# Peptides against a protein of PDB entry 5VVV, part 1

All scores and structures are predictions.

Target 1, 276 residues: chain A of PDB entry 5VVV
Amino acid sequence: FLCGVVEGFYGRPWVMEQRKELFRRLQKWELNTYLYAPKDDYKHRMFWREMYSVEEAEQLMTLISAAREYEIEFIYAISPGLDITFSNPKEVSTLKRKLDQVSQFGCRSFALLFDDIDHNMCAADKEVFSSFAHAQVSITNEIYQYLGEPETFLFCPTEYCGTFCYPNVSQSPYLRTVGEKLLPGIEVLWTGPKVVSKEIPVESIEEVSKIIKRAPVIWDNIHANDYDQKRLFLGPYKGRSTELIPRLKGVLTNPNCEFEANYVAIHTLATWYKSN
Target 2, 276 residues: chain A of PDB entry 5VVV as posed
Amino acid sequence: FLCGVVEGFYGRPWVMEQRKELFRRLQKWELNTYLYAPKDDYKHRMFWREMYSVEEAEQLMTLISAAREYEIEFIYAISPGLDITFSNPKEVSTLKRKLDQVSQFGCRSFALLFDNIDHNMCAADKEVFSSFAHAQVSITNEIYQYLGEPETFLFCPTEYCGTFCYPNVSQSPYLRTVGEKLLPGIEVLWTGPKVVSKEIPVESIEEVSKIIKRAPVIWDNIHANDYDQKRLFLGPYKGRSTELIPRLKGVLTNPNCEFEANYVAIHTLATWYKSN
Structure headers, positions and changes below count from the first letter of each chain, unless a header shows other numbers.
Peptide ipSAE was made for these designs. It is ipSAE averaged over its two directions, with the distance scale d0 held at 1.0 Angstrom where the peptide's residues are scored. Compare it between designs on one protein only; published cut-offs may not apply.
A fold fails the geometry check if it doesn't show the stated peptide or something in it is severely misdrawn.

## One batch from the design tools (peptide; aimed at target 1 Y10 D116 Y160)

Design b1_p8_1 (made by RFdiffusion4)
Pose (drawn by RFdiffusion4):
Order: sequence, then C-alpha cells, then structure tokens
Structure b1_p8_1 (pose): chain A 276 residues (1-276), chain P 8 residues (1-8)
Amino acid sequence: as target 2 above (276 residues)
Amino acid sequence: STAEAYYA
C-alpha cells in the first residue's frame, strides 16, 4: 500500500539535499513512497524527450541511492502529454530511450502522467486511434511491457477528479475506455471530487472504482499552495475518512512548495496512515 | 499564471 509525498507542483522544484531530508522524515514516520513529478523541472515535462546530461545523471543516481538507503520507494514520472504524437513510432521510441536512461539510475518504479493537456489530437493521431483515451492507454500499456512490467507503475488520466469528468464520473467515454483497456498491473491516480478536494466521500471513491475497475491512488492536493501566492497550509490532514485506507491503493500528498512548511502536512498524513 | 489556470 502506497503512502507518502508527490513533489508534483508548479514552480521551483526541491533540491537534492531537501529530498534527502525528506526521505529521512518519511522513514521516521513510516511512509513508503516518493513520486518525482515536479512540473517545472524541464526534462520531466517541457522537454520530456531530452536525456539527462552527465552531471544531471550523477545527481539522479545519488538521489535514487539515498532513497534505497532509507528504503523509500522512488517512482519516476514523465509527462509527454503536451505535444507527443502517440501514433508515430519514433516518438514512442524516444520515450522508451528516456525511460531506459532513468531505469539505469536504479529506478524500478515509473509513472506516466497525462493531467492538464489539450483534450483533442493531431491529424496524424486521429487516424490510427479511435479516441483520445485509446491513444494514451496504448502507449501506457506498450511502455508497461517494455520495462519488464514493473512492480509499481502509475497512470494519471486527463480526467483525474470528479469535476473534470465529461459529462459525469459514471458514463464518461474517456473513463469507460481506461477501466476496460488499461492493464490490471497499472495503477490509476485520482484527485478527489475536485482538483483540491475539501473532502473525499467514501461513496465518491466507491463510485470511481466502478469505472476504473481498481482502487485508485490518490494524488492529494489538500496542502498544495502553488496556485495562490499569498497562501500556505500548515493545517492537519483532514476531510479524509479513515475508512478509506481499505478502498484505496494509496495516497501521495502534493504539499506546499516551501519545503520546511510541510512538517504538519506529512506528519498528520503519517498518523492517519496508522489507525488503518 | 499557469498554476492559477490549472487550479481554476
């Protein structure tokens, strides 16, 4: 069961030294996972086809090391959603070559994120693929095979919270396609009824497990502050029923951008991780 | 900003 932090916000990402202290903290409080997905570390999203330079690679390896040294599972995320051409094989290949490079840093766990992308396709893609959801699942599956079908592997859908489902959660062509076509070994990230959920009703998640055909992994935006300059969140982890642990694969908290402000955010996530 | 647009 996956529990911990996702560094998944817009803005100045954390540095290696901050992530080491993060791993030591996750362990002192018994959490198990860290998802690397900062939106503005350019090679994660903006320039996803680009390989890490020599010194960048030294940094990632040293990072994946301290993750094992503290026994925190490290999941690497990549976001091709902005401009990838799903049908073109050179494009599919560059993704593998990039995911290969990181595999050789010590990385066993991977994620493909597709949040916040223009919902339609290029002229070339609309031929080979029936729908937008078809294209993503095809590449997510193909990639899932190539890496030797890894232990933990996440998929973040374009429709990733209740508000964002067209027309509703239950009868959505995008969501329908995912639950049926996406492989049973691939986890699905979900964010609650809204992007920043005030509460996560047990009925809403049970409802979601209907179409996704899985217990989804929560990408929790409760303490995220990247959307309002004046705002910071030092409150407790709240509005989440303890009765949820049995029904979910995990909860990764996407916290404040200011690293040291995240003490309460992670500790309260940790205490609640107990009690179930 | 991009973040504001995203969370809007």

Design b1_p8_1_s1 (made by RFdiffusion4, then SolubleMPNN; from b1_p8_1, 3 letters changed)
Fold by OpenDDE base, seed 1:
Structure b1_p8_1_s1 (fold): chain B 276 residues (1-276), chain A 8 residues (1-8)
Amino acid sequence: as target 1 above (276 residues)
Amino acid sequence: SLAEKYYS
């Protein structure tokens, strides 16, 4: 069971010292996972093709080493979906080289994220792939196999919550393709019925699990504030029955952008997890 | 907007 934090918000990424402090807190609270997915980290999303510099490499190696020191699984995410051409072998090769570099930093767990992108493929991809889901699954499977089938590999679908599913969760051709064609060792991220789910009913997890043919990892936006940084979400982790735990592969909270605001959010997630 | 995505 993956339980911890995803740094998955828009806005200023956390600094390396904040991330190290996070790892210390996660260990203390008996949480086990950090997903590196800051939307405004340039080489994560907007400039995903760009290799890390020597200085950036040293920072990431140090961060990954710190995660290991605190027994936290460090998952490196990349979000190529803004402008990748899935059918272009050069693009696939560029993605492989980027993840190879990160693997050399000592990273062993990875994620491919296709959240917050348009559902339309370019003309070249439409000639090769039957649907957007087929394109995403193809590259994800290829990368997963290329990396030697890492123990932890995550996929974030474009339809990552109930409200984004067309026509709905149980009948989504996109999610059906993901469930049927995504390799079984790849985990699927999900935010619940909504992007920010006030509640995540057990029945809603059973519904999505059926179509994706696996238990999801919850990307939990309950404390996310990137959509309104004038607000801080300081309340406890709530609206999730502990009956979800045996029906999930994990829960990763995407909390407030302000690192210092997240004590209650993360601590109460840990209490929730241990209460099962 | 991000807000529209979060409240959709």
Scores: peptide ipSAE 0.112, ipTM 0.870, DockQ to the pose 0.418
OpenDDE base, seeds 2, 3, 4, 5: peptide ipSAE 0.094, 0.086, 0.102, 0.100; ipTM 0.857, 0.834, 0.860, 0.867

Design b1_p8_1_s2 (made by RFdiffusion4, then SolubleMPNN; from b1_p8_1, 3 letters changed)
Fold by OpenDDE base, seed 3:
Structure b1_p8_1_s2 (fold): chain B 276 residues (1-276), chain A 8 residues (1-8)
Amino acid sequence: as target 1 above (276 residues)
Amino acid sequence: SKAEEYYS
């Protein structure tokens, strides 16, 4: 069971010292996972093709080593979906080289994120792939196999919540393709009925699990505030029954952008997880 | 913000 934090918000990323402090807190609270997915990190999303510099490499190596020191699984995410051409072998090779570099930093766990992108494929991809889901699954499976089938590999779908599913969760052709074609060792991220789910009912997890043919990892935006600069959510982790735990592969909270605001968010997640 | 478009 993956339990911890995703740094998955828009806005200023956390600094390396905040991330190391997070790892210390995660270990202390018996949490086990950090997903590196800061949307405004240039080489994560907008410039995903760009290799890390020597200085950036040293920082990432130090961060990954710190995660290992605190027994936290460091998952490196990349979000190529803004401008990748899935059918172009050069794009696939560029993605492979980027993940090879991160593997050299000592990273062993990875994520491919296709959240917050346009659903339209380019003309070249439409000639090769039957749907957007087929294109995403093809590259994800190829990368997963290329990396030697790492123990932890995550996929974030474009339809990552109930409100983004067309026509709905149980009938989505996109999620059906993901469930049928994504290799079984790849985990699927999900935010619940909404992007910011006030509640995640057990029945809603049973519904999505049926179509994706696996238990999801919850990307939990309950404490997210990047969408409202006037909001600070300082309340406890709530609206999730502990009956979800045996029905999930994990829970990763995407908390407030302000690192110092997240004590209650992360601590109450840890209490919730240990209550089962 | 891009965040507001996806969280709404």
Scores: peptide ipSAE 0.088, ipTM 0.837, DockQ to the pose 0.929
OpenDDE base, seeds 1, 2, 4, 5: peptide ipSAE 0.066, 0.068, 0.073, 0.068; ipTM 0.842, 0.842, 0.843, 0.842

Design b1_p8_1_s3 (made by RFdiffusion4, then SolubleMPNN; from b1_p8_1, 4 letters changed)
Fold by OpenDDE base, seed 5:
Structure b1_p8_1_s3 (fold): chain B 276 residues (1-276), chain A 8 residues (1-8)
Amino acid sequence: as target 1 above (276 residues)
Amino acid sequence: SRAAEYYS
């Protein structure tokens, strides 16, 4: 069971010292996972093709080493979906080289994220792939196999919550393709009925699990505040029955952008997790 | 996006 934090918000990423402090807290609270997915990290998303500099490499190696020191699984995410051409072998090779570099930093767990992108393929991809889901699954499977089938590999679908599914969760052709064609060793991220789910009913997890043919990892936006800079979410982790735990592969909270605001959010997630 | 859902 993956339980911890995803740094997955828009806005100023946490500094390395904050991330190290996070790992210490995660260990103390008996949590085990950190997903590196800051939307405004340039080489994560907008400039995903660009290799890390020597200085950036040193920082990431240090961060990954710190995660290991605190027994936290460090998952490196990349979001190529803004401008990748899935059918272009050069794009696939570029993605492979980027993940090879991160693997050289000591990273062993990875994620491909296709959240918050347009649902349209370019003309070249339409000639090769029957749908957007087929294109995403193809590259994800290829990368997963290329990396030697790492123990933890995550996929974030474009339809990552109930409200983004067309026509709905159980009938989505996109999620059906993901469920049927995504390799079984790849985990699927899900935010619940909504992007920001006040509640995640057990029945909603049973519904999505059926179509994706696996238990999801919750990307939990309950404490995310990147959509409203006027608010801090300081309340406890709630609206999730502990009956979800045996029906999930994990829960990663995507909390407030302000690192200092997240004590209650993360601590109460830990209490929730340990209560089962 | 989270922003789109918040303002919809």
Scores: peptide ipSAE 0.080, ipTM 0.849, DockQ to the pose 0.296
OpenDDE base, seeds 1, 2, 3, 4: peptide ipSAE 0.079, 0.077, 0.065, 0.077; ipTM 0.856, 0.849, 0.836, 0.855

Design b1_p8_1_s4 (made by RFdiffusion4, then SolubleMPNN; from b1_p8_1, 3 letters changed)
Fold by OpenDDE base, seed 2:
Structure b1_p8_1_s4 (fold): chain B 276 residues (1-276), chain A 8 residues (1-8)
Amino acid sequence: as target 1 above (276 residues)
Amino acid sequence: SVAEKYYS
């Protein structure tokens, strides 16, 4: 069971010292996972093709080593979906080289994220792939196999919550393709009924699990505040029955952008997790 | 923001 934090918000990423402090807190609270997915980290999303510099490499190696020291699984995410051409072997090779570099930093767990992108393929991809889901699954499976089928590999769908599913969760051709074609060793991220889900009903998890043919990892935006820079979400982790735990592969909370605001958010997630 | 676009 993956339980911890996804740094998945828009805005200024956390600094390395904050991330190290996070790992210390996660360990103390018996949480086990950190997903590196800061939207405005240049080489994560907008410039995903760019290799890390020597200085950036040293920082990431240090960060990954710190995660290991605190027994936190460091999952490196990349979001190529803004401008990748799925059918272009050079793009696939570029993605492979980027993840090879991160593997050299000591990272063993990875994620491919296709959230917050337009549900459209370029002309070249439309000639090769039957759908956007087929394109995403193809590259995800190829990368997963290329990396030697790492123990933890995550996929974030473009339809990552109920409100983004067309026509709905249970009938989504996109999610059906993901469920049928994504290799079984790849975990699927899910956010619940909405982008910010006040509640995640058990029935909603059963519904998505059926179509994706696996228990999801929750990307939980309950404490996310990147959409409202004037608000801090200081309340407890709530609106999630503990009955979800046996039906999930994990829960990763995407909390407030302000690192210092997240004590209650993360601590109460830990309490929730240990209450099963 | 891009966040506002998806969270709205």
Scores: peptide ipSAE 0.299, ipTM 0.912, DockQ to the pose 0.888
OpenDDE base, seeds 1, 3, 4, 5: peptide ipSAE 0.223, 0.288, 0.225, 0.076; ipTM 0.896, 0.910, 0.895, 0.853

Design b1_p8_2 (made by RFdiffusion4)
Pose (drawn by RFdiffusion4):
Structure b1_p8_2 (pose): chain A 276 residues (1-276), chain P 8 residues (1-8)
Amino acid sequence: as target 2 above (276 residues)
Amino acid sequence: VAKELVEK
């Protein structure tokens, strides 16, 4: 069961030294996972096709090392959603070559994120693929095979919270396609009824497990502050029923950008991780 | 972008 932090916000990402202290903290409080997915680390999203330079690679390996040294599982995320051409084979291959490079840093766990992308396709893609959801699942699956079908592997859908489902959660062509075609070994990230969920009703998640055909992994935006300059969140982890742990694969908290402000955010997530 | 997403 996956529990911990996703560094998944817009803005100045954390540095290696902050992530070491993060791993030591996750261990002192018995959490198991860290998802690397900062939106503005350019090679994660903006320039996803680009390989890490020599010194960048030294940094990532030293990072994945301290993750094992503290036994925190490290999941690496990549976001091709902005401009990838799903049908073109050169494009599919560059993704593998990039995911290969990181596999050789010590990485066993991977994620493909597709949040916040223009919902339609290029002229070339609309031929080979029936729908937008078809294209993502095809590449997510093909990639899931190539890496030797890894232990944990996450998929973040374009429709990733209740508000964002067209027309509703239950009868959505995009969501329908995912639960049926996406492989049973691939996890699905979900964010609650809204992007920043005030509460996560047990009925809403049970409802979601309907169409996704899985217990989804929560990308929790409760303490995220990347959207309002004036705002910071030092409150407890709240509005999440303890009765959820049995129904979910995991909860990764996407916290404040200011690293040291995240003490309460992670500790309260940790106490609640107990109690179920 | 983050602010626009929250407003949605």

Design b1_p8_2_s1 (made by RFdiffusion4, then SolubleMPNN; from b1_p8_2 with V1L)
Fold by OpenDDE base, seed 1:
Structure b1_p8_2_s1 (fold): chain B 276 residues (1-276), chain A 8 residues (1-8)
Amino acid sequence: as target 1 above (276 residues)
Amino acid sequence: LAKELVEK
């Protein structure tokens, strides 16, 4: 069971010392996972093709080593979906080289994120792939196999919550393709019925699990504030039955952008997880 | 989280 934090918000990324402090807190609270997915980190999303500099490499190596010191699984995410051409072998090779570099930093767990992108394929991709889901699954499977089938590999679908599913969760052709064609060792991220789910009913997890043919990892936006930085979400982790735990592969909370605001959010997630 | 996608 993956339980911890995803740094998955828009806005100023956390500094390396905040991330190290996070790992110390995660260990202390018996949480085990950190997903590196800061949307405004340039080489994560907008400039995903760009290799890390020597200085950035040293920082990432130090961060990955710190995660290992605190027994936290460091998952490196990349979000190529803004401008990748899935059918272009050069784009695939560029993605491979980027993940090879991160693998050299000692990273062993990875994620491909296709959240917050347009549902439209370019003309070249339409000639090669039957649907956007087929394109995403193809590259994800290829990367997963290329990396030697890492123990932890995550996929974030474009339809990552109930409200984004067309026509709905159980009938989505996109999620059906993901469930049927995504390799079984790849985990699927999900935010619940909504992007910010006030509640995540057990029945809603059973519905999505059926179509994706696996238990999801919850990307939990309950404490996310990147959509309204005038608000801080300081309340407890709530609206999730402990009956979800045996039906999930994990829960990663995407908390407030302000690192200092997240004590209650993360601590109460840990209490919830240990209460089962 | 896309800022525009959060239905409040």
Scores: peptide ipSAE 0.095, ipTM 0.860, DockQ to the pose 0.612
OpenDDE base, seeds 2, 3, 4, 5: peptide ipSAE 0.082, 0.086, 0.090, 0.084; ipTM 0.852, 0.846, 0.854, 0.847

Design b1_p8_2_s2 (made by RFdiffusion4, then SolubleMPNN; from b1_p8_2, 3 letters changed)
Fold by OpenDDE base, seed 2:
Structure b1_p8_2_s2 (fold): chain B 276 residues (1-276), chain A 8 residues (1-8)
Amino acid sequence: as target 1 above (276 residues)
Amino acid sequence: LAAELVAK
């Protein structure tokens, strides 16, 4: 069971010192996972093709080593979906080389994120792939196999919550393709009924699990505040029954952008997890 | 999360 934090917000990423402090807290609270997915980290999303510099590599190696020191699984995410051409073998090779570099930093767990992108393929991809889901699954499976089928590999769908599913969760052709064609060793991220879900009912997890043919990892935006810079979410992790735990592969909370605001959010997630 | 995404 993956339980911890996704740094998955827009705005200023956490500094390396904050991430190291996070790992210490995660260990202390018996949480086990950190997903590196900061949207405005320039080589994560907007410039995903760019290799890390020597200095950036040293920072990431140090961060990954710190995660290992605290027995936290460091999952490196990349979000190529803004401008990748899935049918272009040069793009696939560029993504492979980027993830090879991160693997050389000692990273063993990875994620491909296709959240917050347009549902449209370019003309070249439409000639090769029958749907956007087929394009995403193709590259995700290829990357997963290329990396030697790592124990933890995550996929974030473009339809990552109930409100983004067309026509709905159980009838989504996109999620059906993901469920049927994504290799079974790849985990699927899910956010619940909404982008920010006040509640995640058990029935909603059963519904999505059926179509994706696996238990999801929750990307939980309950404490996310990147959509409103005037608000901090200081309340407890709530609106999730502990009956979800046996129906999930994990829960990763995407909390407030302000690192210092997240004590209650993360601590109460840990209490929730240990209460099962 | 863009505010526009949360409103959906």
Scores: peptide ipSAE 0.078, ipTM 0.845, DockQ to the pose 0.837
OpenDDE base, seeds 1, 3, 4, 5: peptide ipSAE 0.074, 0.064, 0.062, 0.070; ipTM 0.846, 0.827, 0.831, 0.840

Design b1_p8_2_s3 (made by RFdiffusion4, then SolubleMPNN; from b1_p8_2, 4 letters changed)
Fold by OpenDDE base, seed 5:
Parts: sequence; structure tokens; C-alpha cells
Structure b1_p8_2_s3 (fold): chain B 276 residues (1-276), chain A 8 residues (1-8)
Amino acid sequence: as target 1 above (276 residues)
Amino acid sequence: LAAKLVEE
């Protein structure tokens, strides 16, 4: 069971010292996972093709080493979906080289994120792939196999919540393709019925699990505040029955952008997890 | 600023 934090918000990423402090807190609270997915990290999303500099490499190696010191699984995410051409072998090779670099930093767990992108393929990809889901699954499976089938590999679908599913969760052709064609060792991220789910009913997890043919990892936006800079979400982790725990592969909370605001959010997630 | 879309 993956339980911890995703740094998955838009806005200023956390500094390395905050991330190290996070790992110390995660260990202390018996949480086990950190997903590195800061949307405004340039080499994560907008410039995903760009290799890390020597200085950036040293920082990431230090961060990955710190995660290991605190027994936290460090998952490196990349979000190529803004401008990748899935059918272009050069794009696939560029993605491979980027993840090879991160593997050299000592990273062993990875994620491919296709959240918050346009649902349209380019003309070249339409000639090769039957749908956008087929294109995403193809590259995800290829990368997963290329990396030697790492123990933890995550996929974030473009339809990552109930409200994004067309026509709905159980009938989505996109999620059907993901469920049928995504290799079984790849985990699927999900935010619940909504992007920011006030509640995540058990029945909603049973519904999505059926179509994706696996238990999801919750990307939990309950404490996310990147969408409203006037608000801090200081309340407890709630609206999730502990009956979800045996039906999930994990829960990663995407909390407030302000690192200092997240004590209650993360601590109460840990209490919730231990209450099962 | 980019952010996740929140449904109304």
C-alpha cells in the first residue's frame, strides 16, 4: 500500500530542504511514499525533453538519497503530454534518455502523467493509434518494459476522475482501453468522483476498479489549494472511509502549496491509514 | 496561473 504525499500542485515547488523535512515527517508518521510531480518544475512538464544539468543532477541525487535514508519510496513523475508526438520514435527515445538519467540518480520508481492535457491527438498520431488512450498506453507500456518493469510504476490517465469520464466512468472507452491494454504491473492514479473530491465513496472505487481492472492509487486533492490562492486547507483528512484501504493500491495526498500548512493534512492521513 | 480545473 502506497501512502504519503504527491508534490503535484501548480505553483512554486517546494525547496529541497522542505522535501527532506517531509521525508523525516513521513517516516515518523509511518508513511512510505513521495511522488515528485511539481507541475511548475520546468523539466517535469513544460521542458520534459530537457536533461538535468550537473547542478540539478546533484540536487536530485541528494534528494533521492535522503528519501532512501528515511525509507521513503521516491517516485519520479514526468508529464510529457503537452506536446509529445506518441508515434515519433525520437520522442520515445528522448523520454527513455530522460528516465535513464533519473535512474542514474538512484531512482527506481517512476510515473507517467497524462493529466491536464488536451484530449486530441495530432494528425501523425491519428494515423498510428486507434485512440488517445491507445497512444498513451503504448508509450507507457514501452517505457515500463524499457526500465525493466520497476516495482512501482504509475500512470495518470487524462480521465483521472469521474467528471472527466465520457460518457461516465463505467462506460468510458478511454478507461476501457487503459484497463484492457495497460500492463497489469502499472498502477493507475485516480482523484475520485471529482478533481477535488469532498468524499470518495466505496462504490465509486469499485466502479473505477472494474473498468481499469485494478485497484487505483488515489491522488487526493482534498487539501490542494493551487486552484484558490485565498484558501488554506487546514482541516483533517476526511470523507474517505477506512473501508477504502483494502480496495486501493495507495493514497498520495496532494496538499497545500504552502509547505508549512500541511502538518494536519499529512498527520491525519497517517492516522486514517493506521486505523485499518 | 495554471491550476487543476475545479468543477463548479
Scores: peptide ipSAE 0.142, ipTM 0.846, DockQ to the pose 0.524
OpenDDE base, seeds 1, 2, 3, 4: peptide ipSAE 0.104, 0.104, 0.085, 0.104; ipTM 0.829, 0.831, 0.815, 0.828

Design b1_p8_3 (made by RFdiffusion4)
Pose (drawn by RFdiffusion4):
Structure b1_p8_3 (pose): chain A 276 residues (1-276), chain P 8 residues (1-8)
Amino acid sequence: as target 2 above (276 residues)
Amino acid sequence: SEAESYYE
C-alpha cells in the first residue's frame, strides 16, 4: 500500500539536499513512497525527450541511492502529454530511451502522467487511434511491457478528478476506455471529486472504482499552495475518512512548495496512515 | 499564471 509525498507542483522544485531530509522524515514516520514529478523541472515535462546530462545523472543516482538507504520507494514520473505524437514510432522510442536512462540510475518504479493537456490530437494520430483515451492506454501499456512490467507503475489520466469527467464520472467515454483497456498491473492516480478536494466521500471513490476497475491511487492536493501566491497550508490532514484505506491503493500528498512548511502536512498524513 | 489556470 503506497503512502507518502508527490513533489508534483508548479514552480521551483526541491533540491537534492531537501529530498534527503524528506526521505529521513518519511521513515521517522513510517511512509513508504516518493513520486518525483515536479512540473517545472524541464526534463520531466517541457523537454521530456531530452536525456539527463552527465552531472544531472550523477545527481539522480545519488538521489535514488539515499531513497534505498532510507527504504523509501522512488517512483519516477514523465509527462509527454503536451506534444507527443502517439502513433509515430520514433516518438514512442525516444520515450523508452529516456525511461531506459533513468532505469539505469537504480529506478524500478515508474509513472506516466497525462494531466492538463489539450484534449484532442494531431491529424496523424486521429487515423491510427479511435479516441484520445485509446492512444494513451496503447503507449502506457507498451511502455509497461518494455520495462519488464515493473512492481509499481502509475498512470495519471487527463480526467483525473470528478469535475474533470465528461459528462460525468459514470458514463464517460474516456474513463470507460481506461478501466477496460489499461493493464491490471498499472495503477491509476485520481485526485478526489475536485482538483483540490475539500473532502473525499467514500461513495465517490467506490463510485470511481466502478469505471476504473481498480482501487485508484490518490494524488492529494489538500496542502498544495502552487496556485495562490499569498496562501500557505499548515493545517491537519482532514476531510478524508479513515474508512478509505481499505478501498485505495494509496495516497500521495502534493504539498506546499516551501519545503519546511510541510511538517504538519506529512506528519498528519502519517498518523492517519496508522489507524488503518 | 499557469498554476492558477490549472487550478481554476

Design b1_p8_3_s1 (made by RFdiffusion4, then SolubleMPNN; from b1_p8_3, 4 letters changed)
Fold by OpenDDE base, seed 5:
Structure b1_p8_3_s1 (fold): chain B 276 residues (1-276), chain A 8 residues (1-8)
Amino acid sequence: as target 1 above (276 residues)
Amino acid sequence: SRAAEYYS
């Protein structure tokens, strides 16, 4: 069971010292996972093709080493979906080289994220792939196999919550393709009925699990505040029955952008997790 | 996006 934090918000990423402090807290609270997915990290998303500099490499190696020191699984995410051409072998090779570099930093767990992108393929991809889901699954499977089938590999679908599914969760052709064609060793991220789910009913997890043919990892936006800079979410982790735990592969909270605001959010997630 | 859902 993956339980911890995803740094997955828009806005100023946490500094390395904050991330190290996070790992210490995660260990103390008996949590085990950190997903590196800051939307405004340039080489994560907008400039995903660009290799890390020597200085950036040193920082990431240090961060990954710190995660290991605190027994936290460090998952490196990349979001190529803004401008990748899935059918272009050069794009696939570029993605492979980027993940090879991160693997050289000591990273062993990875994620491909296709959240918050347009649902349209370019003309070249339409000639090769029957749908957007087929294109995403193809590259994800290829990368997963290329990396030697790492123990933890995550996929974030474009339809990552109930409200983004067309026509709905159980009938989505996109999620059906993901469920049927995504390799079984790849985990699927899900935010619940909504992007920001006040509640995640057990029945909603049973519904999505059926179509994706696996238990999801919750990307939990309950404490995310990147959509409203006027608010801090300081309340406890709630609206999730502990009956979800045996029906999930994990829960990663995507909390407030302000690192200092997240004590209650993360601590109460830990209490929730340990209560089962 | 989270922003789109918040303002919809």
Scores: peptide ipSAE 0.080, ipTM 0.849, DockQ to the pose 0.294
OpenDDE base, seeds 1, 2, 3, 4: peptide ipSAE 0.079, 0.077, 0.065, 0.077; ipTM 0.856, 0.849, 0.836, 0.855

Design b1_p8_3_s2 (made by RFdiffusion4, then SolubleMPNN; from b1_p8_3, 5 letters changed)
Fold by OpenDDE base, seed 1:
Structure b1_p8_3_s2 (fold): chain B 276 residues (1-276), chain A 8 residues (1-8)
Amino acid sequence: as target 1 above (276 residues)
Amino acid sequence: SLAAKAYS
């Protein structure tokens, strides 16, 4: 069971010292996972093709080493979906080289994120792939196999919550393709019925699990505040039955942008997880 | 997107 934090918000990323302090807190609270997915990290999303500099490499190696020291699984995410051409072998090779660089930093766990992108393929991809889901699954499976089938590999679908599913969760052709064609060792990220789910009912997890043919990892936006800079979410982790735990592969909370605001959010997630 | 989070 993956339990911890995803740094998955828009806005200023956390500094390296905040991330190291997070790992110390995660270990202390018996949490085990950190997903590196800061949306405004240039080399994560907008400039995903760009290799890390020597200085950036040293920082990431130090961060990954710190995660290991605290027994936290460091998952490196990349979001190529803004402008990748899935059918172009050069793009696939560029993605492989980027992930090879991160693997050289000592990273062993990875994620491909296709959240918050347009649902349209370019003309070249339409000639090769039957649908957007087929294109995403193809590259995800290829990357997963290329990396030697890492123990932890995550996929974030474009339809990552109930409200984004067309026509709905159980009938989505996109999620059906993901469920049928995504390799079984690849985990699927899900935010619940909504992007910010006030509640995640057990029945909603059973519904999505059926179509994706696996238990999801919850990307939990309950404490996310990137969409409203005037608000801090300081309340406890709630609206998730502990009956979800045996029906999930994990829970990663995407908390407030302000690192210091997240004590209650993360601590109460840990209490929830240990209460089962 | 930030907008999608605000409207969902």
Scores: peptide ipSAE 0.074, ipTM 0.855, DockQ to the pose 0.337
OpenDDE base, seeds 2, 3, 4, 5: peptide ipSAE 0.071, 0.056, 0.071, 0.071; ipTM 0.853, 0.823, 0.851, 0.851

